# Designs tried in a protein design run: peptides against a protein of PDB entry 6MBK. Part 51

Target 1, 240 residues: chain A of PDB entry 6MBK
Amino acid sequence: GFEMVNFKEEGFGLRATRDIKAEELFLWVPRKLLMTVESAKNSVLGPLYSQDRILQAMGNIALAFHLLCERASPNSFWQPYIQTLPSEYDTPLYFEEDEVRYLQSTQAIHDVFSQYKNTARQYAYFYKVIQTHPHANKLPLKDSFTYEDYRWAVSSVMTRQNQIPTEDGSRVTLALIPLWDMCNHTNGLITTGYNLEDDRCECVALQDFRAGEQIYIFYGTRSNAEFVIHSGFFFDNNSH

## One batch from the design tools (peptide; aimed at target 1 R160 C183 Y219 G220)

Design b2_p20_8_s2 (made by RFdiffusion4, then SolubleMPNN; from b2_p20_8, 7 letters changed)
Fold by OpenDDE base, seed 1:
Structure b2_p20_8_s2 (fold): chain B 240 residues (1-240), chain A 20 residues (1-20)
Amino acid sequence: as target 1 above (240 residues)
Amino acid sequence: MIPPHGGGVGNIPLWSEIQK
């Protein structure tokens, strides 16, 4: 019912291949296709994850490293998804000096600097971990882990991570949702939910879409402030 | 332009939570 298209102004998005009615379930993504903290634990990153307290405490960082490991793996199941991700982001971590100066006039500057500083510190920490930890030797990023790599992965996760229920629905975990996150944003109502019975993310159409139209979804009201703040707020409370 | 995804962590609730 849809296809991936590179739209000139909006980048990659989904286009309807048939008429889709409002509230129609047009897209679903099974848990097995998601990049989650659990899939990170079950990957080549697992041994390192089990021994690094920061990876355990910060699911977003675990996802970032998972993303980097999979990107560096030619045979990764998620290669098709990873190739759809932007190579750069219009986020504070990518701001040039002039953009930062512009932000100095805003209340967001403190949070931007904090984010930048924290990201740099995290990179320095994990660079050392990757170079010295025995379980890092098997990581495909062992010989190629730059700040640009880390910045990209952190930004990818920061912009695309979602809270989803665990398999039993008792807790939440973090996930990147392939295919679903290719839908560009529009104003409206949240039309995505998790179906525990079928163990999948489900998206229903926000409105009628005709064949050939781009499919938009509403990700929620997200402020720039929330974008900066959320990079550090999702600690897995179960890691203590 | 802030990317459409530029809002931090999304929330995918259980359908049962939305239908309430």
Scores: peptide ipSAE 0.385, ipTM 0.771, DockQ to the pose 0.409
OpenDDE base, seeds 2, 3, 4, 5: peptide ipSAE 0.374, 0.380, 0.380, 0.373; ipTM 0.775, 0.764, 0.787, 0.783; seed 3 fails the geometry check

Design b2_p20_8_s3 (made by RFdiffusion4, then SolubleMPNN; from b2_p20_8, 6 letters changed)
Fold by OpenDDE base, seed 3:
Structure b2_p20_8_s3 (fold): chain B 240 residues (1-240), chain A 20 residues (1-20)
Amino acid sequence: as target 1 above (240 residues)
Amino acid sequence: MIPPNGGGVGNIPLWSEIKE
């Protein structure tokens, strides 16, 4: 019912291949296809995750390393998804000197510098972990872990992570949602929910879409803070 | 700023919480 298309002004998005009616379930993604903290724990990263307190406490960092490990794995199930991700991002971690100077007149500058400093410290920490920890020896990124790699992974997660219910619905966890996250944003109502019985993310059409039209969804209200502060919100106190 | 796609820092609720 849809296809990926590179639109002239909006970049990649989804286009309807047939008429889709409002409220029609046109897209669903089973849990098994998601990149989650749980899938990270069940991957090659699992042994290290079980021994590192930061990975356990910071689900976003766990997802970042999961993304890096899968990217470095030629046989990864998520290779097709990873290839759709941007190579660069419009986040503070990618700001040039001129952009930073512009922000220097705003209250955001402190948060930008803090984010950069924290990211650099995290990289330094995990570089040492990857070089010295026994459970890191089999990671596919063992011989190639640069700051650029880490910056990319952190930015990918920061811009694409979503909270989803756990399998029993009692808590939330973090996930990247392949294919669904290719939909571009428009104003409207939330039309994506989790079906716990079928254990999948489900998206219903916001409006009628004709064949050939771009499909838009509403991600909800966002602030610039989501791009400035990426680590603190997802700290899991139960991991201590 | 709103990401063009990806829905970063989004929340996917249970249908049982928002559907009739």
Scores: peptide ipSAE 0.382, ipTM 0.799, DockQ to the pose 0.457
OpenDDE base, seeds 1, 2, 4, 5: peptide ipSAE 0.376, 0.375, 0.024, 0.370; ipTM 0.800, 0.796, 0.534, 0.786

Design b2_p20_8_s4 (made by RFdiffusion4, then SolubleMPNN; from b2_p20_8, 6 letters changed)
Fold by OpenDDE base, seed 2:
Structure b2_p20_8_s4 (fold): chain B 240 residues (1-240), chain A 20 residues (1-20)
Amino acid sequence: as target 1 above (240 residues)
Amino acid sequence: MIPPNGGGVGFIPLFSEILK
């Protein structure tokens, strides 16, 4: 019902290959295909995760390291997904001096500086951990872990992470959702949910889409500042 | 500016909860 296409201005997105009606379930992603905190714990990162309080406390960082480990693994199940991710982002961590100066006139500057500082500190911490911790020896990051790697991974997670229920539905966990996150943003309502019975993320169409049209989803209610900070863009049609 | 994809909707609820 859809295909991945590189659109000129929006980058990769999903295009309908047939007519899709509003509220039609057109896309679903089983849990087994998700990159989650749980999959991170069950990966080569697991032993380190079990002994590092920051990885345990901050699921987004756990996902970032999971993403880096899988990227560095040629036989990773998620290689096809990872290859679709941008190599760079327009998020604050990638801002140049002029972009930062522009933000100085906004309240967002405080969040940007905080993000810079926190990311740098996290990198420094984990660089040391990777170099010294016994459980880091088997990580593909052992011999190659740069700030650029970390910045990319953090930005990837920041822009794409989602809260989903655990398998038993008792708690929430963080997940990257392959294929689904290829949908570009439009104004509207949240049309994605989790189906515990089938253990999958499900997305219903926000509107009618004709064959050949790009399929859009709503990323949630955010201010333009939040879009910059969390998603790296301004949305002109944002009512907030 | 439009990001290259994303998602990041934050919380993905149960559909059963949405329908309440």
Scores: peptide ipSAE 0.110, ipTM 0.694, DockQ to the pose 0.680
OpenDDE base, seeds 1, 3, 4, 5: peptide ipSAE 0.020, 0.018, 0.021, 0.017; ipTM 0.580, 0.581, 0.553, 0.564; seeds 1, 5 fail the geometry check

## One batch from the design tools (peptide; aimed at target 1 I61 I177)

Design b2_p21_3 (made by RFdiffusion4)
Pose (drawn by RFdiffusion4):
Structure b2_p21_3 (pose): chain A 240 residues (1-240), chain P 21 residues (1-21)
Amino acid sequence: as target 1 above (240 residues)
Amino acid sequence: SPSRFPIERTFLGPPDISHFL
């Protein structure tokens, strides 16, 4: 019912190949396909996850290393997902100095500075950990772990991650949801939820989509400062 | 209809880890 298309404004997204009515369940993704903090713990990253306090406290960082470890694993279950991810992003981590300079004197620039400093600190910290700690000597990253790798990973997580219930429903965790996460954003209401019975992510159409029209979802009631810093885009006419 | 756990994009930047160092 849909195909991947490279749109000028939003980059790659989903386009309808048939008419899709509003409220139609048109997209579902089972849990097995998701990359989660739990799958990160049970992966080759597990030995380091058990020893490193930072990875235990910060699931979003855990997901970034999970993404990098699987990217460096030729036989990863998630290779189809990793190979279709973008190679670059428009998060402020990618901005030139003069591009950030336009934000001087604004409320938003402080968070740009924090993002930069936090990412650089995390890269330097984990670089040392991977090169020296025994619990990381079997990681794929020991051979090569560049700043560009880390910038890409954290940018992939921050622009795509989601909160889902745990398999039991009693807790929440962070996850990357393949296929569905290719939908771009428009104004509207959240129409994506997690179905605990079928154990899958389900998305109903936000609005009517005719064949040939791009399929959009509503990401959330975020400000443009949040969209730029964490999602790497500015949304014109953001009603929130 | 049964309820669903809503899913929206979770906007979390790289957290400050200086207190762990």

Design b2_p21_3_s1 (made by RFdiffusion4, then SolubleMPNN; from b2_p21_3, 8 letters changed)
Fold by OpenDDE base, seed 4:
Structure b2_p21_3_s1 (fold): chain B 240 residues (1-240), chain A 21 residues (1-21)
Amino acid sequence: as target 1 above (240 residues)
Amino acid sequence: APPLFPISLAFIGPPDISSFL
């Protein structure tokens, strides 16, 4: 009951093709469609992942490299998703000098500088790994791995990573959730969870949407969007 | 543009790469 639309101000979003009621399950994304740390391990990145301690320790970096590898692969299953991603982000890694100068008056400047420094260090480390590690020879990144590539991938993951359960539900892992992450934001309650029985991410409508309306969701504080249904959707149906 | 999610600097959550360099 939705379609992808390029909205003038908001970029890509989802538009309802029919009336959708509040709390209606209108969108689900099976695990097999997600870009996960596990799919990264099972990809061309897998051999390198198995030997690199940083990739193993930092699932977000593993996702960033997975995203870059898939972007560089014309036959990637995720090409349609990757093509919908912004080419640039309003993230600190893309801040202009004037924006950084403005932030110098704030405590946020220390965090921005930390992010710049750490991202640069990561890039330098992985550039060396890609050039020297035997298992990196299979990566499509070997001949094209720029800071701009890494900045983009890091920013993509930073803005779109979600916590989901592992297949057995015993742990959490990181995922990019195609289709779902195309919904633009509104304030509200988290209406997205993970159904372990059906092994899928599920999104219910935050409100009624009419046919032709943009579908908005609340992503929560997307630092680590924990979509692990800890407590069940306490939709406090205050029906009382 | 997707709203500026408060970019959790948690992209560089622990372990800090500095622990591996």
Scores: peptide ipSAE 0.031, ipTM 0.675, DockQ to the pose 0.117
OpenDDE base, seeds 1, 2, 3, 5: peptide ipSAE 0.029, 0.028, 0.026, 0.027; ipTM 0.633, 0.658, 0.638, 0.646; seeds 1, 5 fail the geometry check

Design b2_p21_3_s2 (made by RFdiffusion4, then SolubleMPNN; from b2_p21_3, 9 letters changed)
Fold by OpenDDE base, seed 4:
Structure b2_p21_3_s2 (fold): chain B 240 residues (1-240), chain A 21 residues (1-21)
Amino acid sequence: as target 1 above (240 residues)
Amino acid sequence: MPSLFPISLAMQGVPDISSFL
C-alpha cells in the first residue's frame, strides 16, 4: 500500500501505491521490529546497561547508545532503517550562532542552552565510561565515540522516540518505530496507536490518499517552540 | 476492536544527569 520515497524538500517519506481511505489501517509495525529500551538491554549494550545507573534511569540515553551500537554494526537488523535517518538535524544541537541568536527572542532559548549543557555533560560522562568500564570494551563504538556521534544519536532519539506500552501493558517504555517515523508531519488528529493484543504499532490514514500521493501523519499537538526544541521546525498550521 | 494506546512522538528535552554524578 506504500513505498519509501525521497521527496525533494521533505526528505524521505511514504508514498501511497494505491488509493487509501481515511481510517484505513495501512501501516503496522510489530514490536520485534522496533528499537526499544528492551532491545537495547538485549543487545551488545546489555552488559553495560546492567551496570550503569544513568542508562537504566534514562531510556532516551539507552536508545541513543543502542542506535550508535547498531549503526556501528554492519550486520545489524536495523541497518536499512538507520540508513534512512538524516546525517544531520535542524535541532538546536546543530544550530549555528545566527540561529541561536534568533531564538533569544523566543521562549525556546533556555531549553536550547539546556540541551547544549546537558548533552555535553552526558557525552563527557559516557566518554569516560566507554574508556574505562570493562563492559564497554566490546562495544563497536569503543574506539570511535565522538561528540558528533553522540549529538546525532541524541537528536535522532529526541526527534523520533515514542512512548509505547510494555508487552504486558503495565508500564510505558520508549521506542523508535521504523517505517512509521518516515511519515512526514501534517496537522490533524493522532491516528497511531499500539495494539497490545497483536503487539504492534498501528497507523490508520488521517485522510484519503490517492495512489502516488505522499502519506502524512500527525505527530501530536505541540507549540512551534516545542517543535523547534524537539524537532527543529516550525509548523504554521499548528493549533497550539 | 482491541483498545489502542495512542502513540505520539515523545518529545523530551535532553535530561540533566547532574543528580547521578
Scores: peptide ipSAE 0.376, ipTM 0.857, DockQ to the pose 0.884
OpenDDE base, seeds 1, 2, 3, 5: peptide ipSAE 0.248, 0.298, 0.288, 0.243; ipTM 0.690, 0.805, 0.737, 0.758; seed 3 fails the geometry check

Design b2_p21_3_s3 (made by RFdiffusion4, then SolubleMPNN; from b2_p21_3, 10 letters changed)
Fold by OpenDDE base, seed 1:
Structure b2_p21_3_s3 (fold): chain B 240 residues (1-240), chain A 21 residues (1-21)
Amino acid sequence: as target 1 above (240 residues)
Amino acid sequence: KPPLFPISLAMIGVPDISDFL
């Protein structure tokens, strides 16, 4: 098997507890363990979700609020997963003034400003919703919803969201994949897919790993991680 | 520090909600 380890330079990762061979199915995550748009709808967020058009239209925001609600819930099933997430991210939303000034010499500055502006607008909108909407009164974040909270949740989702099939395979939905997303990145090929028959994410080993070695995967660009619904294969939609 | 991922991908993750208002 494997175990969760806090590595000095890489943070949390997975370490092999036995020899694992290349292409061996060493890790699978059933749908019931995933944080999905569907699990958000079935949570304390569900009543608000059912009445807010933006939550319904934007699955990534639904996941962000789901993550915040579960983080604020001491008895959340996902507490062990949430505690493994970074407290800060190396994204434009966390850039300091000096980093932004450095980027002013690049074409990326417009994207940085756009991301900041869009996040701020989303926060302002949902701050008002949380303060005024009747179904927000029971949310565990009702009295503790800061921009820093929202920035963290948005960044968590942005860096970890995956496209997976719905239970019936009729459409794609968004998911955070606990345990799997703890694997640190290396160069290679996509070795993760979704098995609809067993209703689980499946990851095969990219290479041979010895007992005691860190297990690395290639997850491509996490924000564009897509599962092929018909084949159950994961592919990198980085074709931009 | 270099960002974890390309800024373009980060932007895709944070769309403008004005299209839904």
Scores: peptide ipSAE 0.070, ipTM 0.669, DockQ to the pose 0.147
OpenDDE base, seeds 2, 3, 4, 5: peptide ipSAE 0.141, 0.210, 0.104, 0.100; ipTM 0.715, 0.807, 0.697, 0.729; seeds 2, 3, 4, 5 fail the geometry check

Design b2_p21_3_s4 (made by RFdiffusion4, then SolubleMPNN; from b2_p21_3, 8 letters changed)
Fold by OpenDDE base, seed 3:
Formats: sequence, C-alpha cells, structure tokens
Structure b2_p21_3_s4 (fold): chain B 240 residues (1-240), chain A 21 residues (1-21)
Amino acid sequence: as target 1 above (240 residues)
Amino acid sequence: KPPLFPISLAFIGPPDISEFL
C-alpha cells in the first residue's frame, strides 16, 4: 500500500506503507476514475463540445474545461482529486517579469512568449463562447470565468496530461490520472502502462521500496529546458 | 498477461488556435 504525504523538499508525493518489490503492480487506476476527453463529452460540457470545433480538435482544451466544470461542481466525483492539485504553478504562465527577463537570454523565450500568446487567444475566444453560446448557459462557469481560472486549468493539464488508448485500442486519447500523478519523478524507465483487457492504468515499481520510503516513477526522457517549459521545474540529476 | 501499452506523458503546450479561426 501507499499514502499521500507532503515531503518538505518535493511537495506532495506517495509513501510506501509496506515493502514493495521491483516490478510489483502496486498501483492501478480503472478508466472510470480517469478524467478523459470522453468523460468531458459525457459531462455538462458535452453539448458545447459537440458544437465547438476547437474543443473537438484540441483535447487538452477539452480537458481544461472539464477540469474547470468539475471544480465548480460541489458534487463532482473528482472533487477529492481536484483538491489535491496545486492552486498555482511554477510554469511559464505564472512567471514574473524578472523570470521572463532572465529567459530572454535563452532559447526558451520563444516558447514562453508562444504560451502566453496562445493561452491569451484561447481565453479570449472561449470567454466569448461562454457568454454567447446557447449550450454554455448550463455550465457552472457561465457567471465566473476568469483568465486566472483558465491559466490554472491549462497549467494543470499541461503538467499532468497523459496519452492512453481508447476503449477499443484503435486510437489515442488524453487523460488525467488521479492518485498516480502524485508520484514524484526519478531517473529510470517508464513503468506505467495501460491494460486494455482490465481497462486500467497499471504502474509497477521501478525498484524495491521499503515501508516509509517515497515511491518515485520515471516521467520520460526530458531535457531541463523541456521540464521548465512544460512542468515548471529543473531536475538536478537530469543527465540529458 | 496482456500487453501493457505504454502511457506517454504528453507535456504539450497550448497550441495556436489561429488554424481554427
């Protein structure tokens, strides 16, 4: 087993409550517990999704709006998960003037400016959609949709979205994976997959963990620049 | 055991919507 713990240097993570062996299936998350583009289509957002070309083309924006609608819904199944998400992020969309000025000397500045520009354009478009579209009238966002809301949702999705197969395995869709995405990063191999027969995400242990140790997973091969741009952090022991 | 499909952590920034306007 494992438990959620706030670690002093790393923030929230998972701690082993018993000894876990390398390659042991210690964590699984059924599809029904995931926030997906499909769950967005099946939610209060579904009618708007069916009529908006951008929501249909951009699964990450569909997830961002799904996250906002569920956050604004007191009886949402995902409330316990959403409450574990950061209220703010160290991603480029939250950078102060001095942080942006520092990045002006780097190649990352173009990506930062692109993120600002694209996010602002998306917000302006969807603000108008929420105010004017008939199917937006039932959204819990109708009377309160700020740039800060949108920035938070986009940053949450940007840092946590995953590609998983559709139910039939014929296509790829996007998902947020509750509980699993609380694991902090270490160097290694990807030990998370999707089991189509059991219709669940499965995570096996990268190494042996003792009771009381933090459980780490590998997010994938990334440069420090990619971590800053997409995840808002540097990994000190990143050999790439 | 059935083959596990690897989950890809897709850290993709917000795309430009200009292609859809």
Scores: peptide ipSAE 0.153, ipTM 0.740, DockQ to the pose 0.824
OpenDDE base, seeds 1, 2, 4, 5: peptide ipSAE 0.100, 0.127, 0.136, 0.052; ipTM 0.677, 0.741, 0.689, 0.704

Design b2_p21_4 (made by RFdiffusion4)
Pose (drawn by RFdiffusion4):
Structure b2_p21_4 (pose): chain A 240 residues (1-240), chain P 21 residues (1-21)
Amino acid sequence: as target 1 above (240 residues)
Amino acid sequence: SFVDSFATPTELPRVIPVLPS
């Protein structure tokens, strides 16, 4: 019912190959396909996760290393997902100095500075941990762990991650949801939810989509400052 | 604190609600 297309404005997204009516359940992704904090713990990263206080407290950072570890694993279950991810992003981590300079004197620039400093600190910290701590000497990252790797990983997480209930429904966790996460954003209401009975992520059409039209979802009621800093885009006519 | 110095509180996930039965 859909195909991948490289759109000028949004980059790659989904395009309808048939008419899709509003409220039609057109997309579902079972839990097995998701990359989660739990799958990160049970992976090759597990030994380091159990020893490092930062990874235990920060599931988003845990997901970034999970993404890097699996990317460096030729036989990873998630290789189909990793190989289709973007190689670059428009998060401010990628901006030139003069591009950030336009934001001087604004409310938004403080968070750009924090993002930069936090990412650099995290990279330097984990570089040291991976190169010296025994619990990381079996990680794929010991051979090579560049700043570009980390910038890519945290950018991948911040522009795509989601909160889902745990498999039991009593807690929440952070996850990457393949296939569905290729939908770009438009104004509207959230139409994606987690189905605990079938144990899958389900998405109903936000609006009617004719064959040949791009399939959009509503990401959330976020400001343009949040879209730029954490999602890497500016949304014209953001009603929120 | 040590752990909080690595936090990113302004970075939020997209929230996916639980669907009703």

Design b2_p21_4_s1 (made by RFdiffusion4, then SolubleMPNN; from b2_p21_4, 8 letters changed)
Fold by OpenDDE base, seed 5:
Structure b2_p21_4_s1 (fold): chain B 240 residues (1-240), chain A 21 residues (1-21)
Amino acid sequence: as target 1 above (240 residues)
Amino acid sequence: SFIESFAQPSFKPRFIPVLPA
């Protein structure tokens, strides 16, 4: 139904290989394919996770380290996904001097500086942890953990992390959703939900797409989970 | 707290709603 394509100016996206109708379930991603806090705990990071209170308390940092460990692992299941991630981001951590100067006249500058300082502090903390903690010895990033690595991983998670239910639906956890998050953004309605019965993320088409057209979805506001209005969910109730 | 000092408001995740059963 779709293929990964490198579009000019937009980077990687999904292209329809056939006609897709509005509300059609064209994309689903089972939990086992997601990068989650749970998959981080079950990875090479698991022993360190079990001993580090910050990793345990901050799922986004756990995901960032999960990304770094998997990126450094040639045989990682997620290599194809990780290779599609941007090398740089338009996040405050990547702001150039001119962008920062422009923001100096705004209240946003305080948030930028806070993010930078927090990220730097996190890096410094985890650099020490990775160098000194016994459970870090087997991490593939043990001898290669730079601020640039951490900045990238944090930015990747920040821009792509999702709250999804746990398997039992009793809690929420953090997840990166491979393939799905390759869709470029357009204005519209939320067309993605989590099917607990089938234990998968499901995405229905926002509109009709013809074969050869790029598939766009609406992510909502990426920075605010509370901005997802339940009334904005568009889902085909057709029992597949 | 030490953990709170690492928290950043910009790290808000997207929300994937649970589909009706």
Scores: peptide ipSAE 0.455, ipTM 0.817, DockQ to the pose 0.572
OpenDDE base, seeds 1, 2, 3, 4: peptide ipSAE 0.432, 0.443, 0.443, 0.444; ipTM 0.795, 0.801, 0.798, 0.805

Design b2_p21_4_s2 (made by RFdiffusion4, then SolubleMPNN; from b2_p21_4, 7 letters changed)
Fold by OpenDDE base, seed 3:
Structure b2_p21_4_s2 (fold): chain B 240 residues (1-240), chain A 21 residues (1-21)
Amino acid sequence: as target 1 above (240 residues)
Amino acid sequence: SFIDSFAQPSFKPRVIPVLAP
């Protein structure tokens, strides 16, 4: 019912190939297709994860390393998804000096500085871990782990991570949701949920879409400061 | 803690709600 298209103004998005009605279930993604903390544990990263307290405590960093390991693996199941991700982001970690100077007049500046320092500290820590830990020897990134790699992975997770239930619904975990996160954003209501019975993410249409129209979804509300920090965007007319 | 020092406010995930049965 949809296809990936490069739109002139919005970049990559989803286009309807048939008429879709409001509230119609047009997109679903089974758990087995998600990149999750659990899939990270079950990957080549698993042995290191089991022995590193930071990876265990910070699921977002676990996802970042999972993404890096899968990117470096030619036969990874997620290669088609990873190839759709941006090579660079407009997040604060990619800001030039002039962009940072502009933020000095905003409330976001302290969070930007914190993000820079924390990301640098994380990289320095894990660089040493990858070089010295026995379970890191099998990682495909063993001989090539740069700050640029880490910055990209962190930014990918920062902009795309989702909290979903565990399989039994008793806890929450973190996930990247392939295909679904290709939708561009519009104002509206949340139309995505997790179906525990079928063990899948489900997205229903926010409105009617005709064949040939771009499909938009609502990812949630954020303040301008949160958009800058989280997604690298600034909206002049954002009332939140 | 050392782990807390790595926490970043920018890492707030989107919450996907659980659908009712």
Scores: peptide ipSAE 0.516, ipTM 0.832, DockQ to the pose 0.824
OpenDDE base, seeds 1, 2, 4, 5: peptide ipSAE 0.514, 0.512, 0.510, 0.505; ipTM 0.823, 0.822, 0.822, 0.817

Design b2_p21_4_s3 (made by RFdiffusion4, then SolubleMPNN; from b2_p21_4, 6 letters changed)
Fold by OpenDDE base, seed 1:
Structure b2_p21_4_s3 (fold): chain B 240 residues (1-240), chain A 21 residues (1-21)
Amino acid sequence: as target 1 above (240 residues)
Amino acid sequence: SFIDSFAQPSFKPRVIPVLPK
């Protein structure tokens, strides 16, 4: 019912191949296809994860390293997904000096500087870990871990990470949701949920889409400042 | 704490709601 397309102005997105009605379940992604903290623990990163307090405490950083490890692994199951990810982002970590100056008059500036500072600290910490920790020797990124790598991974996670239930539904975990996160954003209602019975993320159509139209979804209500911080998006007429 | 120094608002995830059974 849909296909991946590189749109002229919006980059990669999903296009309907048939008419889709509002509230129709058109897209679902089983847990086994998700990149999660659990899949990170079960990967080559697992041994290091089990011994590093920061990775254990911050699942989003665990996902970032999981993403880097899988990107560096030619035979990774997630290579097709990783290849669809942007090589650069419009997030604060990629801002030039002029862009930062522009934000100085906004509520976002404090969080922007905090993001820079914290990301730099994280990189410095993990650079040392990767250089010295015995279990880091097994990581495919051992000999190639630059700030650019870390910046990319962190930005990928911050723009795409989702909180989903664990398999038994008793707790929550973090996940990247392939294919689903290729949908570009529009204003509307949340139309995505997790089906625990079928153990999959389900997305229903926000509105009617005709064959050939781009499929948009609503990722959540955020202020423009929050969109800049988390996704790099800005909507001039955003009422929130 | 040391761990707290790594916390930042940019790491707030989207919440995918659990669908009712």
Scores: peptide ipSAE 0.538, ipTM 0.841, DockQ to the pose 0.838
OpenDDE base, seeds 2, 3, 4, 5: peptide ipSAE 0.531, 0.516, 0.526, 0.520; ipTM 0.831, 0.822, 0.827, 0.825

Design b2_p21_4_s4 (made by RFdiffusion4, then SolubleMPNN; from b2_p21_4, 7 letters changed)
Fold by OpenDDE base, seed 4:
Structure b2_p21_4_s4 (fold): chain B 240 residues (1-240), chain A 21 residues (1-21)
Amino acid sequence: as target 1 above (240 residues)
Amino acid sequence: SFIDSFSMPSAKPRVIPVLPK
């Protein structure tokens, strides 16, 4: 009922190929298609993950490295997904000087500075880890781990990471949800949930969509400041 | 803590709610 389209200005998104009714389950993504902390642990990153406390403690960083490793792997299952990701983001890590100046008058500025500092620290730490740790030798990023790579991965995860239940539902984990996260954002109600019985993320239509219309979803309530931090934009129509 | 120095402020994941059975 939908197709991937590279929309002008908006980048990749989903377009309805037929009429979709509000509340219709039009999109589902099984766990096996997700990039998760667990899939990271089960990948080439696994050995390093098992010995690095930071990777273990910070699932978002684990996802970032997982993303980098898979991107560097030509035969990665997630290559089609990764290729749909932006090459650059409008997140604070990509802000130019004028954009930072603009934010100086907002409450987001402190978080921006913190994000810069923390990301730099993380990169420095993991650069050393990748250069020195035995289990990093097999990583495809061993010879190519730049700040730009890390910035991209962190930004990808920051903008797209989701908390989902573990398979048994006893805990939560982090995941990137391919295909689903291609939907561009709109204001409204959360229409996505995780079906534990079928072990899949399910999305129902926020509204009626006609064939040919872009499908938008609401990812959650965030302040404008949080949108800047997470997505790099102000959402003026954010009533939440 | 050392781990805290790596924290990403306001970088919270979206919570995908568990659907009721």
Scores: peptide ipSAE 0.528, ipTM 0.839, DockQ to the pose 0.879
OpenDDE base, seeds 1, 2, 3, 5: peptide ipSAE 0.513, 0.521, 0.507, 0.511; ipTM 0.827, 0.859, 0.832, 0.834

